# Peptides against a protein of PDB entry 6TME, part 213

Target 1, 324 residues: chain A of PDB entry 6TME
Amino acid sequence: NRLKRAYIALQAWKKAFYSDPFNTAANWVGPDVCSYKGVFCAPALDDPSVLVVAGIDLNHADIAGYLPPELGLLTDVALFHVNSNRFCGVIPKSLSKLTLMYEFDVSNNRFVGPFPTVALSWPSLKFLDIRYNDFEGKLPPEIFDKDLDAIFLNNNRFESTIPETIGKSTASVVTFAHNKFSGCIPKTIGQMKNLNEIVFIGNNLSGCLPNEIGSLNNVTVFDASSNGFVGSLPSTLSGLANVEQMDFSYNKFTGFVTDNICKLPKLSNFTFSYNFFNGEAQSCVPGSSQEKQFDDTSNCLQNRPNQKSAKECLPVVSRPVDCS
Target 2, 324 residues: chain A of PDB entry 6TME as posed
Amino acid sequence: NRLKRAYIALQAWKKAFYSDPFNTAANWVGPDVCSYKGVFCAPALDDPSVLVVAGIDLNHADIFGYLPPELGLLTDVALFHVNSNRFCGVIPKSLSKLTLMYEFDVSNNRFVGPFPTVALSWPSLKFLDIRYNDFEGKLPPEIFDKDLDAIFLNNNRFESTIPETIGKSTASVVTFAHNKFSGCIPKTIGQMKNLNEIVFIGNNLSGCLPNEIGSLNNVTVFDASSNGFVGSLPSTLSGLANVEQMDFSYNKFTGFVTDNICKLPKLSNFTFSYNFFNGEAQSCVPGSSQEKQFDDTSNCLQNRPNQKSAKECLPVVSRPVDCS

## One batch from the design tools (peptide; made by RFdiffusion4, then SolubleMPNN)

Design b2_p22_2_s3 (from b2_p22_2, 15 letters changed)
Fold by OpenDDE base, seed 1:
Structure b2_p22_2_s3 (fold): chain B 324 residues (1-324), chain A 22 residues (1-22)
Amino acid sequence: as target 1 above (324 residues)
Amino acid sequence: MDTSLEDKLKSDITSEVKAKFQ
């Protein structure tokens, strides 16, 4: 009996709660699991006459606890939303049995350990949100081989390089922000055909930006701020026909910010502050447009306010990095 | 269900990330 298995799983989970401030699991009593708060039942896909647990929504419950192995008994769950809790430990490997998993949101918890590779075992996964946890180690390259619509990885402890497989991703939204990623952005990034938003904020990324970024025709948000990028901005950025928000601040960029970038047709905000740019087109000057906002603060620009001193600029500007 | 894929895709994730950092 599928509901009996669900009962075992949910009771095991209730026992794994250390704190339930809102008494979310107070009604988790008895065999009628479909009446449990945060538990949603639906007709089984393989047999419409059978009712199964199809979804869990415990978002914002502030529950402290862990995910017990018995959760693997919830084999019909397609939606697992437990964000904004205080769950700790690791994601159980037993969740590999949840072959219908479609949306997995464990964001804003206290999970630790390596990337939850069990997520790679779910053939139908479309949404993965593991942000605001303490996941660590390397990002498996296989994550980008999956047909995901969104990948939220930000605010973790991931390290190493971004896999070159990123170009295979079908995701519209990908966040790497506030991790420990290092190395260059892979040139394969330009192959992300469905990409709308990508965020690299606050990593240890370095090197030159790949020219292939300019191939991201559908991107509306591109944020590479707070990294160690060097060299000039690629001229191919003029190809970002739909970019609205672009941020390159807090890097080590040099060279000239071109008219072709600042005149992008959908550009609303372009921040390139806290770099070592030594020139900008008139179209890039803050206040030059009513429709666009620019920030050129703390560069090496002549005749602009709030720039770096010559002492700070000269050592960097005199030794430009050739990204060709 | 709250925080569905549609809800996540409609949100300004950049603003959320920046807000947590700042």
Scores: peptide ipSAE 0.019, ipTM 0.616, DockQ to the pose 0.046
Fold by OpenDDE base, seed 2:
Structure b2_p22_2_s3 (fold): chain B 324 residues (1-324), chain A 22 residues (1-22)
Amino acid sequence: as target 1 above (324 residues)
Amino acid sequence: MDTSLEDKLKSDITSEVKAKFQ
């Protein structure tokens, strides 16, 4: 009975394919769905004697099509990986019936519409990858209430502010890069106890960096480049004991880049180019260390190469934003 | 932009759980 439902779902999906250049679904014929390419069966959790469709892997199949509502019949699926295809439309609400969903990867597709709120209905979800799509609108605050290990949102059309609930996230990796997020980074960011990597690249974020960033003791990658951040770097960044990669380039930062930041013990790469910094410690100077790479290009630094002109610097440096 | 980070943003991520089915 469960495999019969799966057959209905998979045949409906095959009919929803506009193009299958690698003939991935060529063997999707007959009732033996467990033999289908990209379909993986396992014993059911509630009855080990019953075989069910537990996973879908169609990664890199370049399939054009859409996700039909009949996919909601795949109620035993825990792994759904369909990245690097040309699927379009919206994520069906009928997927709410997939209560065992553990990993959901629809990245590198042509999905549109708002954030797929159906993902919030899955109680056991640990991995969410919706990057490289055309999802738009607000990010629902509830996403960070989920016990996710990783949240990939980059390269979409998300707008508005980053939710304050971000501090509740248990994720080790979060990507916001290449969206349309605006406003400040929430102060609650410092509460992300498991965070290792966070990326804000290429948004419309602004304001001062919150001091609470310095509480991110486990962070190895922090990239806030290509935004509209202002003010000085928080002195609390000296607390980033495990940071290896740090990028603040292409912002509107001012002030002095301090020794306590550049001497962070695990720091291997620190880029603060294309800002309006008017001073740096000797430890921040490119070439000062063999173990650390620095880039101070296009700031307002004295006695350094490749800096902005006085004409460019004066209007900004003379009116520093006070973040205190 | 760090090329290593760019690679991470584009790379496939699989879990040990997925490997169980492969």
Scores: peptide ipSAE 0.027, ipTM 0.684, DockQ to the pose 0.182
Fold by OpenDDE base, seed 5:
Structure b2_p22_2_s3 (fold): chain B 324 residues (1-324), chain A 22 residues (1-22)
Amino acid sequence: as target 1 above (324 residues)
Amino acid sequence: MDTSLEDKLKSDITSEVKAKFQ
């Protein structure tokens, strides 16, 4: 009996709660699991006459606890949304039994350990949100082999390089922000054919931006701020025909910010502040356009306000990194 | 950092699929 298994799972989970400030699980009593707050039932896909637990939504419940292995008994769950809680520990490997998993959101919790590789076992997964946790270690390259629409990894403790397999991703949105990623952005990034938004904010990324970024024709948001990128902006960025928001601030970029970048047709916001740029086209000057906003603060630009001192600029500008 | 983008990073993601179960 699927509902009996669900009952066992949900009762085990309730027992795993350390705190339930809003008494969300107060009605988690008795065998009628479909009446439980945050539990949603639907006809089973394989047998419409059988009612099963198809979804969990405990978003914003501020529940403290952990995910017990008994959750693996929720084999019919396709939607698992438990964001904005205080769940801790690791994602149970037993969740591999949830083969119908479609959307998995455990964001804004206190999960720890390596990347939850159990997510890679779900054949139908389309949405993965593990942001705002304490996941650590390497990002498995296989994540980008999945047919995910969105990948939210931001605000974790992931380290090492971004896998070259990123180019295989079909995701429209990918966030790496506020981790410990290092190394270069892979050149394969240009192969992300469905990419609309990508965010690298606040990592330890370095090196030159790959020219292949210019192949991201569908990108509307590109944020690489707060990293250690060096060299000039790739001239191929002129290919970002749909970019609306672009941020390269708080890096170590040098060279000239060109007209072909600042005149991108859909560009609304372009921030390149806190770098070592030594020149900019007139089209890049803040206030030069009513339709576009620019920030050139804290660079090495002549005749512009709020620039770095010559002492700060000279050692960097005089030795530009060659990205060729 | 663009505040709008920061909001995007913090915002809940809704799904039409999810709505079918609510």
Scores: peptide ipSAE 0.022, ipTM 0.635, DockQ to the pose 0.179
Fold by OpenDDE base, seed 4:
Structure b2_p22_2_s3 (fold): chain B 324 residues (1-324), chain A 22 residues (1-22)
Amino acid sequence: as target 1 above (324 residues)
Amino acid sequence: MDTSLEDKLKSDITSEVKAKFQ
């Protein structure tokens, strides 16, 4: 009996709660699991006459605890949303049995350990949100082989390089922000056909921006701020026909910010502050447009306010990195 | 840093599929 298995799983989970400040699991009593708060039942896909636990939503429950292996008994769960809790430990490998997993949101918890590779075992996964945890180590390249609509990885402890497989991703939104990713952005990034938003904020990324970024025709948000990028902005950025928000601030960029970038047709906000740019087109000057907001603060620009001193600029500007 | 983007990184995101179960 599927509901019996669900009962076992849910009772094991309740037992794994250290704190339930909102008494979310107070009604988790008895065999009628479909009445449990945060538990949602639906007809089974293989037998519509059978009711199964199809979803879990414990978002914002502030529950402290861990995910017990018995959760693997919830084999019919397609939606697992437990964000904004205080769950700790690792994601159980037993969740590999949840072959219908479609949306997995464990964001804003206290999960630790390596990337939860069990997520890679779910053939139908479309949404993965593991942000605001303490996941660490390398990002498995296979994550981008998944047909995901969204990949939220921000605010973790991931290290190493961004996999070259990123170009295979069909995701519209990918967040890498606030991790420890290093190395260059892969050139394959330009192959992300469905990409709308990508965020690299606050990593240890370095090197030159790949020219292939300019192939991201559907990107509306591109944020690479707070990294160690060097060189000039690729001229191919003029190809970002739909970019609205672009941020390159807090890097080590040099060179000239071109008119072709600042005149991007849908650009509403372009921040390139806290770099070492030594020139900008008139179209890039803050206040030059009513439709666009620019920030050129703390560069090496002449005749602009709030720029770096010559002493700070000269050592960097005189040794530009050639990205060609 | 664009605070609006930061807020977005913190915001709840759900699909239409989830809405069917709510």
Scores: peptide ipSAE 0.036, ipTM 0.714, DockQ to the pose 0.166; fails the geometry check

Design b2_p22_2_s4 (from b2_p22_2, 13 letters changed)
Fold by OpenDDE base, seed 3:
Structure b2_p22_2_s4 (fold): chain B 324 residues (1-324), chain A 22 residues (1-22)
Amino acid sequence: as target 1 above (324 residues)
Amino acid sequence: SDTSLENELKEKIRQEILEKYS
């Protein structure tokens, strides 16, 4: 009996709550699990005459507790949303039994430990949101072998390099922001055929930007701010025909910001402040366009306001990194 | 930064699931 298994799982979970400020689980009593607050039932895929628990939505419930292994009994769950709670501990390996998992959102919690590799076991997973937690360690390369539409990893403690398998990803949105990733952006990034938005903000990434970024024809948002990137901006960035928001601020870039970048046809906002650029085209100057916004603050530009001192600029500008 | 497509994607996915279970 599938609903009986669900009852066992949900009661075990209720027992794992340390605090339920809004009394969300107050009605989690009795065998009628389909009446439980935040529990959603639907006809089973294999037998429409059988009702099963297909979804969990406890978003914004401020519940403190952990995920017990008995949650593995919810084998028919395709949607799991526990966003904005105070759940702690690790994601149970027993969730591997949830083979129908389609959308998994555990964002804005207090989960710890390595990347939840159980997510890799779900063959039909399309949406993964684990942002705003305390996950740590390296990112498994296999995450990008999955046919995900979106991957949200931001605001965690992930470290090491970004896997080269990123080029295999079919995701339209990927966020790496506010982690501890290091190394270079893989050259394979240009192979992300469906990419619309990618965010690298606030990591420890370094090296030169790969030329292959220019192959991202569908990208509308590219944010690489607050890292340690060096060298000149790739000339191939002129190929970003659909980019609207681009941010390279708070890095160590040098060289000249060209017309070919600033005149991109869909560009709305381009921020390259807090770098060591020593020149910019007229089209890049803030205020030069009514349709585009630019920020060139705190660079090494001549005859522009709010630039770095010569003392700060000379050591860097005089020794440009050759990315060739 | 917030993603502009997040809500749209979530809604699309939810609708697809509902269709599968209908």
Scores: peptide ipSAE 0.023, ipTM 0.652, DockQ to the pose 0.754
Fold by OpenDDE base, seed 1:
Structure b2_p22_2_s4 (fold): chain B 324 residues (1-324), chain A 22 residues (1-22)
Amino acid sequence: as target 1 above (324 residues)
Amino acid sequence: SDTSLENELKEKIRQEILEKYS
């Protein structure tokens, strides 16, 4: 009996709650699990006459606790949304039994440990949100082999390099922001054919930007701010025909910001402040356009306000990094 | 309303599951 298994799982979970400020699980009593707050039932795919637990939504419940292994009994769950709680510990490996998992959102919790590799076991997973936790370690390359629509990894403790397999991703949105990723952005990034938004904010990424970024024709948001990138902006960035928001601020970029970048047809906001750019086209000057907003603050630009001193600029500008 | 949200979620689940197996 599937509902019986669900009952066991949900009661085990209730027992694993340390605090339930809104009494979300107050009605989690009795065998009628489909009446439980935040529990949603649907006809089973293999037998429409059988009702099963198909979804969990405990978003914004502020529940403190952990995920017990008995949750693996919820084998029919396709949607698991428990964001904005205070769940701690690790994601149970027993969740590998949830083979119908479609959307998994555990964001804004207190989960720890390595990347939850159990997510890789779900063959039909389309949405993965693990942001705003304390996950750590390396990102498994296999994550990008998954047919995911969105990958939210931001605000964790992930480290090491971004896997080269990123080019295999079919995701439209990927966030790496506010982790500890290091190394270069893989050249394979240009192969992300469905990418619309990618965010690298606030990592330890370095090296030159790969030319292949220019192949991301569908990107609307590209934010690489607050890293250690060096060299000139790739000329191939002129290929970002749909980019609306672009941010390269707080890096160590040098060289000239060209017209080809600043005149991108869909560009609405381009921030390249707090770098070491020594020149910019007129089209890049803040105020030059009513439709576009630019920020060139704290570079090495001549005849512009709020620039770095010669003392700060000279050591960097005089030693340009060759990205060729 | 909570009821509306629940119904929407239930419908979403059903639709997504159906699409997955179609």
Scores: peptide ipSAE 0.026, ipTM 0.643, DockQ to the pose 0.095; fails the geometry check
Fold by OpenDDE base, seed 5:
Structure b2_p22_2_s4 (fold): chain B 324 residues (1-324), chain A 22 residues (1-22)
Amino acid sequence: as target 1 above (324 residues)
Amino acid sequence: SDTSLENELKEKIRQEILEKYS
């Protein structure tokens, strides 16, 4: 009996709770699991006459505990939302049995360990949110081979380079922010055909921005702030016809910020502060447009306020990195 | 933090799942 298996799983999970401040699981008593708070039942896909647990939503429950292996018995779950709790430990491998998993959100918890590779085993997964945890190690290249709509990885402890397979991703939103990623952004990034938003904030990324970024025609948000990028901004950025929010602040960029970038048709906010730019077009000057907001603070610009000293600028500006 | 499309995508996905089970 599928509901019986669900009962076993949910009772095991309740037992794995260390704290339930809002008494979310207070009604998790008895065999009627479909009445449990945060548990949602639906007709089974393979047999509409059978009721199964199709979804879990314990978002914002502030529950402390861990995910026991018995959760693998929830084989009919397609929605698993447990964000904003205090669950710790690792994602159980037994969740590989949840072959219908479609949306997996374990964000804002205390999970640790390597990337939960069990997520790669779910053939129908479309949404993956593991942000605001303590996942560590390398990001598996295979994550971008999956047909995901969104990939949220930010605020973890991921290290190493961004996989070149990123170009294969069909995701519209990808966040890398606040990890420990290093190396260059792969040139294959330009092949992300469905990309709308990508965020690299607060990593250890370096090198030149690849020219291929300019091929991201559907991008509305591009944030590469707080990294170690060098060189000039690619001229191909003029191809970002739909970009609204662009942030390159807190890097080591040099060169001239051109009209072609600042006059992008949909550009609303462009922040390039805290770099070593030594020139900007008039269209890039803060206040030059009523429709666009710019921030050129703390660069090496002449006749602009709040710029770096000559002492700070000269060593960097005099040795521009050739990205060609 | 949330992105501009995050909530929209989540809602869309939820609706798709609900339709599968309807």
Scores: peptide ipSAE 0.024, ipTM 0.629, DockQ to the pose 0.771
Fold by OpenDDE base, seed 4:
Order: C-alpha cells, then structure tokens, then sequence
Structure b2_p22_2_s4 (fold): chain B 324 residues (1-324), chain A 22 residues (1-22)
C-alpha cells in the first residue's frame, strides 16, 4: 500500500523534527496522510484508482530537523517544497527512489555536505532550488546535462570552476551568486539557447569574459558583478538584443565602454561601476538617457565624478590584459 | 539575488505537475 509507505515516511519525518514552531505537523496523526497539512495527494499516474502522495509543501514553516532516509518511501512525490525552514544534515540518497521528482526546492535551509547528487538521479527533474544552504565542494558537471528549466545554486559554499557542460543546459534561469566559484566563465556559455537570467554575483571568477556571451540572444538579466574579471568587455555584447539588466560592477575590467553596448535596445539598467574603465561613450554616461540607468562610479574615466585616482588607475590601465 | 522569472517559472511547473496528475 503506497499510502501506508507514505505514512511510515511522514511519521519518520515528524520524529526528525527538532522544532515545529507553527505546529505544522500537529495534524500528522493517523493513517490518513492525505489530510496532513502540507501533504497533497493525487491519483497515481500508473493507476488512477490509487491515491498517492504527490506533493509536499512545507514552505516557510520554520521547522528545525533533518530529512530521514524513510523519505525514500514517498516514491510518488513529484513536488517537494520545503524552503525557508531550518532543516539540516544532508539530502538522503534514498530520495533516488522518487523517480517522479519534478520540482525540488530545499532552499533557505541549513543543509550541508557536497552537492546532492541524488538530484542527478531524477530523470524528470525540471526545477532545482538548493540556494541559501551550506552545500560545498565542486559542482558536478552532470547537473547541466539534465533538462532543467531552472537551477538555483546561489548562497552556498560551492567552489572550483564552473563546468564546461553549462552550455548544454536548457535552463532559463541559473544562479551561481555568492559561492566560491573560481576560474573563467566557460566559452560554452553561448550555447545556452534558453537562457533568460544568469547571475554570477560575488564569486572568485576571473579571466576575460568569453566572446560567446554575445550569443545569448534571449538573456534579459546578466549579472557578473563582484568577481575578478579582467580585460575589456567583449564587443560581441552588442548581440544581447534582449538584455534589460546588466551588471559588471566590482571587477577589474579595463578599456572603453562602447556605444553599441549602452544602446542595446532593451537595456534598462547597466552598472559598470568599480572597475578600471578608462573611457565611455556618451550614451553610457549616467543621465544621458531617460529610459536607461547607468552607473560609472569608481572607474578611471576622465571628467567624471567619483572616479579612482590616477595613482590607482595608472598601474592597471597602463597594463591592459589582452583577451585575444 | 532574486530572479524576476522565478515565481513565474515555479507556477508554470506546478501547473504542469497538476496537469500530469489530472
């Protein structure tokens, strides 16, 4: 009996709660698991006459605890939402049995350990949100081989380089922000055909931006701020026909911010402050457009306010990085 | 570092799940 298995799983989970401040699991009593708060049942896909637990939603419950291995008994779950809790420990490998997993959201918790590779075992996974946790180590390259629509990795402890497989991703939204990623952005990034939003904020990324970024025709948000990028902005950025929000602030970029970038047709906000740019087109000047917002603060621009001193600029500007 | 499309995407996915189980 599938519901019996679900009962075992849910009762084990309740026992794994250290704190339930809103008494979310107060009604988690008895065999009628479909009446449990945050538990959603539906007819099984293989047998519509059988009712199964198809979804869990414990978002914003502030529950402290861990995920016990018995959760692997919830084999019919396709929706797993437990964000904004205080769950700790690791994601159980037993969740590999949840072959119908479609949306997995464990964001805003206290999970630790390496990337939860069990997520890679789910053949139908479309949404992965593990942001705002303490996951660490390398990002498995296989994550981008999956047919995911969204990948949220931000605010963790991931390190090492971004896998070259990123170009294989079909995701529309990918966040890397506030991790410890290092190295260059892979040139394969331009192959992300469905990409709308990508965020690299607050990592240790470096090197030149790949020219292939300009191939991201559908991107609306591109944020690479607070890294160690060097060199000039790729001229191919003029190809970002749909970009609305672009942020390159707090890097080590040099060179000239060109007119063809600042006049991008959908551009609404372009921040390139706190770099070492030594020139900008008139169209890039803050206040030059009523429709666009620019920030050129703390660069090496002449005749602009709030710029770096010559002493700060000269050593960097005089030795531009060749990205060719 | 919120994304503007996050909620819309989640809703779309949820709808797809519901349709799958309907």
Amino acid sequence: as target 1 above (324 residues)
Amino acid sequence: SDTSLENELKEKIRQEILEKYS
Scores: peptide ipSAE 0.020, ipTM 0.645, DockQ to the pose 0.713

